Peptides against a protein of PDB entry 4N78. Designs and how they scored, part 76

Target 1, 186 residues: chain A of PDB entry 4N78
Amino acid sequence: HFQVICRLLGYQGIAVVMEELLKVVKSLLQGTILQYVKTLMEVMPKICRLPRHEYGSPGILEFFHHQLKDIVEYAELKTVCFQNLREVGNAILFCLLIEQSLSLEEVCDLLHAAPFQNILPRVHVKEGERLDAKMKRLESKYAPLHLVPLIERLGTPQQIAIAREGDLLTKERLCCGLSMFEVILT
Target 2, 155 residues: chain B of PDB entry 4N78
Amino acid sequence: MAELQMLLEEEIPGGRRALFDSYTNLERVADYCENNYIQSADKQRALEETKAYTTQSLASVAYLINTLANNVLQMLDIQASQLRRMESSINHISQTVDIHKEKVARREIGILTTNKNTSRTHKIIAPANLERPVRYIRKPIDYTILDDIGHGVKW

## One batch from the design tools (peptide; made by RFdiffusion4, then SolubleMPNN)

Design b2_p13_6_s1 (from b2_p13_6, 6 letters changed)
Fold by OpenDDE base, seed 3:
Structure b2_p13_6_s1 (fold): chain B 186 residues (1-186), chain C 155 residues (1-155), chain A 13 residues (1-13)
Amino acid sequence: as target 1 above (186 residues)
Amino acid sequence: as target 2 above (155 residues)
Amino acid sequence: SVFLPMFEEGMKK
C-alpha cells in the first residue's frame, strides 16, 4: 500500500503529505499534549521518597500507587491525551513507512537505469576466469545501451539536452544520501 | 508548403476531374465504336478499330490513375512528415515541462530532508583507471549504500 | 543539480 502511495504521489505529493503531517504533529504536541503534560507535572508529587524496604513489595506498590493516584485517575479519566499520542505515533510511523517505500522505489529505478548509464553489475568471477576479461565483455555488451552517448551522437541538440537532464535526474535520488525521517524526529 | 498546396488544390482535383472526363469520353468512344461496327460494311476493320480505341482508352485511364495515385501518395507523405514534425515538437515541450515539474518536486521534498549520517564510509578508492577524461568528474554516486535496503537482489 | 548541493553539504560534515 505504501509503495502504491509513493508511486501515485511522487516527490511533490510526498512532500505535501509530509509537510501536513508535520503540521499536525506540531499542533498536537504544542497544543493538547503540552497542556496535559503541564497538568500532570502540577499534580506530580514534588517529593517522592523511596519507601523503606521494610514495607515489602506490596507496601511499596501501594505507596507508589498512592503517590501516583492523581495521575492514574487523571489518565484514566482523560483518554484524549493518549489518543493524541497515538495519532502522533501513527504519523511518525506513516512517515517512516513512506520513506522506506520511496527508497525501495528509487533503488528499483536506479537498478533499471543502470545498464543505460554505464553502471555495470558486480560480476562473480568463476574459478579460472579473469575478472578483467569478464568486465570488458560486459562493457562491450552494454556499450550500445548507453543512452546519453547514443543521443549525443545521433540526436538533436534539444534531445541531447533533455537526455542529459534526464540522466542526471535518474541518478540523483534521495536514498543516495538524504533522510526525511531524521527531520521528522527533530 | 507550396508543393502540398499544389497537390491538394490543383493536381489531385485536376486528376480527379481528368478521370471523370475520361469516363465521359470513354462512353462516347464506346458509342462511336458500337455505331461504327453496326454501320460499317467491313466489320473486321471496324473491330480492329474498336480494339485500337479500347487499347488506347485503357492506356489513358491507366496513366490517369497512376498519376493520380502518385500524387495522392506524395501528398500523404508530405502530410505524414508534417505530423511527425509536430509530434516531435509536442514531445519536446512535454518532456521539458515534465523535467521542470520534477525539478520543482525535488526541491520541495529536498527541504524535508537531511543528510544521512553515513559513518566514515571508507574512501571508495575510485579505481585508478583514468580511462577517458570524462570532463565532468561528477563524484560517482555510490549506490552501494542502497545494498542494505530491500531484498538484496542476489544477481 | 537539485539534490547535489544538499549532498555536498552533508559530505563536508
Scores: peptide ipSAE 0.047, ipTM 0.692, DockQ to the pose 0.133
Fold by OpenDDE base, seed 1:
Structure b2_p13_6_s1 (fold): chain B 186 residues (1-186), chain C 155 residues (1-155), chain A 13 residues (1-13)
Amino acid sequence: as target 1 above (186 residues)
Amino acid sequence: as target 2 above (155 residues)
Amino acid sequence: SVFLPMFEEGMKK
């Protein structure tokens, strides 16, 4: 699903969606969630000392339940605040999954373009073959596929310019060094 | 362009007119040959003359048709070439626009990105002078990172 | 021969 979304939206569409999601997240965090957190901080016991270990785990739990009774009984917290937190979480997850899917698409594009861009795959050298000889054979095999050099030789100046720009755009992908998700986390 | 215009406005219409005139002339020649044969005491000579005129007339018409046909073909070739050039131009513009749109899109999404924290192992030698605007040194994208990912995807 | 010139002109074009 996310792959389809990435393909459909492209870079621009993804950017728009991400921006809007960030706005929503910011709004939720700075608005409703912040208000609830502030309220919770106000009702939180000022002094919550660790109960004596002698009460055992059940007693300690009951103690904390008692101390936090007002918080737990705050019904609006469960219904509204948690829902908003869930929305924030979903938005973050959505962004993550979109980025991951986009990265996969970009990698696929890079892989598909590689033979045309003089990017040779790492050749597994079988036992007894010289790496250099195999690499030379591979280079020779793919040499006719190098698009930019071919266009530079056979194409018009305009075609050459477009080919170079296209080549650059093909090579430069977000997955190579950029992360959107890291921005979301900050 | 001048050649195409000449073909369209002068040569082809002229050829058509010539064919039409030839038709009229052929009718006259036919009438002449018929009358000549009837009036001539030497029927064999008249017949040979008719054959000669017929051959000449056919040759003339064939020439006119061939000339006209060649001109039409030439016209079509020129037009086809022009269309190909136009197509090339349109494609160029389209590609340019697409590239531009892609660049814009990439800028937009790029604003939403930060550099991946590559593990500290590669000492990015911080250039000594802090003050120089970090020229986006287009470090060649090391595609070797993709080498480990590609082996698992059995397509 | 009256028509010969007309045919010759057509062949020369």
Scores: peptide ipSAE 0.015, ipTM 0.675, DockQ to the pose 0.005; fails the geometry check
Fold by OpenDDE base, seed 5:
Structure b2_p13_6_s1 (fold): chain B 186 residues (1-186), chain C 155 residues (1-155), chain A 13 residues (1-13)
Amino acid sequence: as target 1 above (186 residues)
Amino acid sequence: as target 2 above (155 residues)
Amino acid sequence: SVFLPMFEEGMKK
């Protein structure tokens, strides 16, 4: 699903969606969640001592339940605050999954473009074959597919310019060194 | 441009008119031949004359059709060439616009990105020797790092 | 180049 979304939206669409999600997250955090956190801080017990281990796990649980009874019984916390936190979490997950899917698409594009851009994969040399000889064979095999040199030889000046720009855009991808998710987490 | 205009405005219309006039003339010739055959005492001679006129008329029509056809073909070739040039121009504009849109889109998404903090787990111990400023050899982006990411085409 | 400046800044850090 996320791959399809990435293909449909492209860079521009993804950017718009991410910006809107960031706005929503900011609004939730600075608005409703902040207000609830402030309220919770006011009602939080000032002194909560750790019960003695002699009370056992059930006794300790009851103790904390009693100390936090007002917080636990706060109905708006359960219905509104936790829901908003879920929304924030979902937004973060969405951003992560979109970035991952976009990275996969970019990698695929790079791989598909590689033969046309004089980017040869490292060939696994089988035992007995000279790496250099195999690389030379591959270079010779793919040399006719080098798009930019081909267009430079056969194309008009305008076509050459477009080909060079297209080549550059094809090579430059976010997955090569940029992360959106890190920005979302800050 | 001048040749196409001549074909469209003069040669082809002229050829069509000539062909139409030829049709009218053929009708007159046919009437003449029929009347001549009926009135002539020498039917054989009249027939031979009719044959001669028929042959001449057919040759004339064939010539007119051939000339007109060649002019139309030439016109179509010129128009096809013009269309190809227009198509090339439109394609160039389209590609330019697409590249521009892509650049804009990339700038928009780029502002939402930061550099990947590669946790340098391994302190690349910079060799102590201040090697001379290695000429910034633009190392081609090694895309092999991406080979392990995703269902890569197993070569 | 659209992304190259961003890449170069990342490589310098």
Scores: peptide ipSAE 0.055, ipTM 0.697, DockQ to the pose 0.131
Fold by OpenDDE base, seed 2:
Structure b2_p13_6_s1 (fold): chain B 186 residues (1-186), chain C 155 residues (1-155), chain A 13 residues (1-13)
Amino acid sequence: as target 1 above (186 residues)
Amino acid sequence: as target 2 above (155 residues)
Amino acid sequence: SVFLPMFEEGMKK
C-alpha cells in the first residue's frame, strides 16, 4: 500500500503529508510529551541503589516496584502520554516506509530510463572476453536509444528543450543523494 | 487555409454537381442513341456511333469521379495535417506544464530532504530555520546505488 | 496520373 500511496501522491503529495506529520510530531514532542518527561524526571528517585542480590529476583522486583511506584502509577494514570508516543512512533514509521517506497519507485524509474540516457549496466565478462569490447558492443547497441541526442538531431527547438529538461528531471531523483527520513530524525 | 476553403466550398460541391449533371446528360445520350438506331437505315453505322458515345461518356464520368476523389483526398490530407499540428501544439503545452509542475513539486519536497550521510560526507546540519529555501543542491547522481539491484554478480 | 491523359482524350471527344 505504501507503494500505491507514493504513486498516488507523487512528490507534491508526499511533501504535504510529510510536512503535516512533522508539524504533528513537533507539537507532540514539544507539548505533551515534554511535559510528561519533565514530570517524570521530577518524580524519579534521586537515589536508586541496586538492592543486594541476597533478596533474590522477587525481592529485587518488589524493591524496584516500590521505588518506582509513583512513576508506575503516574504512567498508568496518564495513558495519554503513551498514546502520544505511539502516534509519534507511527508517524516516524510512516515516514520511513514512504521514503523507502519512494526510493524503490525512483530506482525503478532510473533503471527503466537508463538505456535511453546512455547509462549502461555493468556487464558480466565471461572468461576470454574483453570487457572493453563488450562494453563497446553494448554502447553501440543502445546508442540509437539515446533520447536526447536523437531529439537534438530530429526535433524542433522546443522539443529539444523539453527533452533536455525531461532528461534532467529523470536523472535527478531523491534516492540519488537525499533523505527525508534523516530530516525527520533530526 | 485558402486551399482548404476552396476545396470545401467550391471544388468538391462543384464536382458533385458535375456528376449529377453528367447523369442527366448520359440519359439523354442513351435516348439519342436508341432513337438513332431505330430510325437509321444503316444499323451498323448507328451501332458504331453508339459505341463511340458510350466510350466517351464512360471516360467523362471516370474523369469526374477521379477529379472529385482527388479533391476529397487532398481535403482530407490538409485536415489531417492541421490536426497533427494542433496535436503537436497541445502536447508541447501539456509537457511544458507537466515539467513546471514537477519542478514545483520537487522544490517542495526538496526542502524536506538532507544529504544522505555517506561515511565521508560532512554532516550537513539541516538549518533549523525552515524559512530559508534549501537550495536544491544538484549533486552528481550516483547510480552506484543501483549496482546491488538485479541479478548482477557482485564483483 | 497514368489515367489522366486517357480521360482527357475521352473528354475531347
Scores: peptide ipSAE 0.014, ipTM 0.668, DockQ to the pose 0.006; fails the geometry check

Design b2_p13_6_s2 (from b2_p13_6, 6 letters changed)
Fold by OpenDDE base, seed 4:
Structure b2_p13_6_s2 (fold): chain B 186 residues (1-186), chain C 155 residues (1-155), chain A 13 residues (1-13)
Amino acid sequence: as target 1 above (186 residues)
Amino acid sequence: as target 2 above (155 residues)
Amino acid sequence: PVHLPMFEEGMKL
């Protein structure tokens, strides 16, 4: 589903959706969630010490659950605050999944375009083969597929310009060095 | 453009009219040949004249059809060439626009991106000092402070 | 670091 969404929206659509999601998340965090957190901090037990490690993870969890039982059972917290937190969580997850899906799509595009852009795969040299000979063989094999040089040789100036721009657009992808999710966490 | 216009406005309509006129003339020639054959005492001569007129008329019609067909084919070829040129032009414009839109979109999404920083996962160092279990004194929590948050439950 | 000029132009440094 996310792959289809990425394909449908493209970079522009994804940007718009993510911007709106960020606005929603910020609004939720700065609004109701912040107010609940402030109020909860005021009613938090003044002395909540870490239980002994000897109780193990279940015992520690039970201890904290017992200390916070009344807070967790508060009806408004469950109905409003947790819902808002779920919305925030869903938005974050959505952004993450969109970015992952986009990255996969971009990687696929890069892989498919590689033979046409003089990008050779890292060749595993089998025992007994010279790396140089194998590289030369690969270069010769894919040389006719290099699109930009081909168009530069046979195309009109306008076609050459479009081909160069297209080549650049194909090579530059977010997955090469950029992350949107890190911005969301910030 | 002038050639296509001449074909559409003059040559093809003219050829169609000529063909229609030829049909009318053929009917007249046929009537003449029939009457001439009936009235002529020399039937053989009349037949030969009929054959000559028929051959001439068929040749004329064949010529008119061929000329018209060639003009139509030429017209279609010119139109096809024009359409191909238009298609090429539209495609180039479309590609240019798409590239531009893509560049704008990339700038827009770029605003939402940052460089992938391999943040060193700080090792969560477990605190070394095991604190002694302090007796948990449960104090009642007053939740009335939360009453003003959200859909105010009127007591 | 791979530079992506088309995206970086939009990045608010």
Scores: peptide ipSAE 0.312, ipTM 0.771, DockQ to the pose 0.439
Fold by OpenDDE base, seed 3:
Structure b2_p13_6_s2 (fold): chain B 186 residues (1-186), chain C 155 residues (1-155), chain A 13 residues (1-13)
Amino acid sequence: as target 1 above (186 residues)
Amino acid sequence: as target 2 above (155 residues)
Amino acid sequence: PVHLPMFEEGMKL
């Protein structure tokens, strides 16, 4: 589903959706969630010491539940605050999944374009074969597929310009060095 | 353009008219040959004359058809070439626009990007001194202050 | 670091 969304929206559509999601997240974080957090901080126990390990995991959990009992029992926290946090979480997950899907699509595009852009895969040399000979053979095999040189030889000046721009657009992808998700997390 | 116009306006219509006229002439020649054969005492001579007229008429019609066909083919070739040029121009414009749109889109999404950094996983360091649990004094908390906060559905 | 000029033009430094 996310792959289809990425294909449908393209870079521009994804950007718009991500920007709007960020606005929503920011609004939730700075609004309701912040207010709840501030209130919760005021009512939080001033001294919450770590229970001794001697109480075991159940005892420690019970201790923290007791310390936070009044907070946990606050119905509005569960209904409103946690819902907003869920919305924020869903938005973040959505952004992550969109980026991952986009990256996969970009990688696929790069892989498919590679033979046409003189990008040869690293050949595993079997014992006894010369790497240079294999590489030369591959270069010779794929040389006719090099699109930009082909268009430069046979195309009009306009076609050459378009081919060069298209080649650049094909090579430059977000997955090569950029991340959107890291921006969302700051 | 001038050649195409000449073909469309003069050569092809002219050829069609000539072919139509030749049809009417062929009918006249046929009538003449039939009457000549019936009326002639020398049937062999009349037959030879008919053969000559028929051959000439067929040759003439064949020439007219061939000329007209060639002109039509030439017209179609010119039109096909024009269409190909138009298609090429449209494709060029379309590709240019698409490339431009893509560049704009990439700038827009770029605003939302940063360089990939290897995030250091922060290890949660356990505090060295486990302090004794202090007896928690339960104070009643008034949560009514939060009643006006949020848009969520009250369950 | 791979430079992606088309995207980086939009990056807020």
Scores: peptide ipSAE 0.311, ipTM 0.772, DockQ to the pose 0.440; fails the geometry check
Fold by OpenDDE base, seed 2:
Structure b2_p13_6_s2 (fold): chain B 186 residues (1-186), chain C 155 residues (1-155), chain A 13 residues (1-13)
Amino acid sequence: as target 1 above (186 residues)
Amino acid sequence: as target 2 above (155 residues)
Amino acid sequence: PVHLPMFEEGMKL
């Protein structure tokens, strides 16, 4: 599903969606969540001593439950705050999944374009074969597929310009060095 | 352009008219040959004359058809070439526009990106000291000690 | 660092 969304939206559409999601997240974080956090900080027990290990896991749980009773019973936390946190979480997950899907698409595009751009795969050298000889054979095999040089030789000036621009657009992808998700996390 | 116009306006219509005229002429020749054969005392001579006229007429028609066909083919070739040139021009414009749009889109999404921090995979060094699972000694939880912490229900 | 000029032009450093 995310792959289809990425294909449908393209870079522009993804950018728009992510910008809007960031606005929503910012609004949620700076608004309701911040208010709840401030309120919670005010009502948090000033002295929460770690219960003695002697109480065991159930006793410790009960202790914390008791100390946090007022917080847990705060009805607005269960409803509004958790919903907002869920929305934030969903937005983050959505952004992550979109970026992952986009990255996969870009990688696939790069892989498909590689033979046409003089990008040779790392050849697994079998025992006894010279790497250099194998690389030369691959270079010779794919040389006729190099699109830009081919068009430079046979194409019109306009076609050459378009081919060069297209080559750059194909090579430059976000997955090569940029992350959107890291921006969302900051 | 001038050649195409000449073909469309002069050569092809002219060729069609010539064929039509030839049809009419062929009918006249046929009538002449028929009458000549009937009236001639020398039937053999009349037959040879008919054969000659028939051959000449067929050759003339064949020539006219061939000329017209060639003109039509030439017209089609010129039109096909014009269409190809137009298609090429449109494609180049379209590609240029698409490239431009893509560049704009990339700048826009770029605003939302940062350099991938190759996070040094901090090897989560598993703390070497596996904290020995503290044997959960089920000591009876004396809940009475919690009575001093909060409004616990006095059982 | 792989430079992506088309995207970096939009990056607010």
Scores: peptide ipSAE 0.315, ipTM 0.769, DockQ to the pose 0.542
Fold by OpenDDE base, seed 5:
Order: structure tokens, then sequence, then C-alpha cells
Structure b2_p13_6_s2 (fold): chain B 186 residues (1-186), chain C 155 residues (1-155), chain A 13 residues (1-13)
């Protein structure tokens, strides 16, 4: 599903969606969640001593439950605050999944373009084969597929310019060194 | 462009008019030949004259048709070439616009990105002192002590 | 670090 969304939206659509999600997250964090956190801090018990071990696990739990009773029973916390936190979580997950899906698409594009851009995979040389000979053979095999040099030789100046720009667009991908998710976490 | 215009505005319409006029003329010639044949005392001469006019008329029509056809073909070739050039131009513009849109989109999404911090893999400083593998004497954990605690599944 | 100029132009330094 996310792969389809990435294909449909492209960079522009993804950017718009993520910007809006960031706005929503910011609004939730700075608005409702912040207000609830402030309220919770005000109602937090000032002195919460660790109960004696002698009360056992149930007694300790009951103690903390009693100390936090007003917080736990705060109906708006359970309904509104937790829902907002879920929305934030969902937004973050959505962004993560979109980025992952986009990265996969970009990697696929890079892999598909590689033969046309003189990007050869490192060939595993079996024992006894000269790496250089195998690489030369691969280079020779794919040399006719080098698109930019081919167009530079046969194309019009306009076609050459477009081919060069297209080559740059193909080579530059977010997955090569950029992360959107890290921005969301900040 | 001038050649195409001449073909469209002058040569082809002129050729069509000439062909139409030729048709009218053929009718007149036919009438003349018929009347001449009927009125002439020398039927053989009249017939030969009719044959000559018929041959000339057919040759003229054939020439007009051929000329018109060639002009139409030339017109179509010029138009086809113009369409191909126009298509090429449109494609170039379209590609340029698409590249531009893509560049804009990349700038927009770039606002939402940061450099991947390659987390410096903290060199797990292997503790220098290989603590001698303390022979874990696996003391068998006697779990029988737990047999009396909880709802043990009575086998 | 792979330099991606097309994206970096939009990056908030």
Amino acid sequence: as target 1 above (186 residues)
Amino acid sequence: as target 2 above (155 residues)
Amino acid sequence: PVHLPMFEEGMKL
C-alpha cells in the first residue's frame, strides 16, 4: 500500500503529506498534549515515597494506584490525551513507512539505471578468475548502453542537455544520504 | 512554408479547377466529334480525328491527374514533416517542464530531510582483559522448589 | 557524505 502511495504521490505529494502531518503533530504536541502534561504535573503528588518492601507487590501497586488515583481516573486523559498520542504515533509510523517505501523505489530506480550510467556492481570473483578481466568484460558488455555518451554522440544539443539533467536526476536520490524520519523525530 | 501555401492555395485548387474544366471541355469535344462524324462525308477522316482528340484528351486528363496527385502527395509529405517537427518541439517542452517540476519537488521534499547521521558505530571496545571464561558450572537449577508454588499442572 | 545538491537546496541549515 505504501509503495503504491509513493508511486502515486511522487516527491511533491509525499512532501505535502509529510508537511501536513508535521503540522498536525506539532499542533497536537504543543496544544492538547502540552496542556494535559502541565495539568498532570500540577496534580502529581509532591512526595511519593517508595513503599516498604513488606507490603509486597500487590500492596505497592495499590499504593501507587492510590497516589495516582486522581490521574488515572482523569477521564479526559484516557480519552483525549491518549487518542492524541495515538494520532501522533500513527503519523510518525506513516512517515517512517512512506520513507522506507520511497527508499525502496529509489533503490530500484538506481539499480535499473545502473547499467545505463556505467555503474557496475562489484562482481564476486571466483577463486582463480582475474577481477580485472571480468570487470573489463562487463564494461565492454554494457558500454553500448551508456545513455549519456550515446546521446552526446547521436543527439541534438537539446537532447544532450535533457539527457544530462535526467542522468543527474536519476543519480540523486534521498536514499543516498538523506533522511526525513530524523527530521520528524526532532 | 511558402511551398506548402502555394500547394494549398494555388496549385491544388488550380489543378482541381483545371481537371473540372477538362471535363467540360471533354464533353464539348465529344459533342464536336459526334457532330463532325455525322456531318462529314469522309467518315474515316472524322473517325481518325475523333481518335486523335480522344487520345489528346485522355493524355491531358492523365497529365492533370498525375500533376494533381503529385502535388497532393508533396503537400502531405510537407505536412507530415511539419507535424513531426511540432511533435518533437512539444516533447522537448514537455520534458523540460517535467524536469523543472521534478527539481521543484525535490527542493520541497528536501526541506523535510536531514543528512543521515551515520551513527559512528561505537567501537565496542572489547574489554582488554579477556576475563578467563569462568567455567560456568551449570549447577542444575532445582526447579522442584517451585513445585509447591502455584497451580502446577498435576501430571 | 553523499552530496545531493537538488535536495540540499531546500534543507534548512
Scores: peptide ipSAE 0.319, ipTM 0.773, DockQ to the pose 0.576

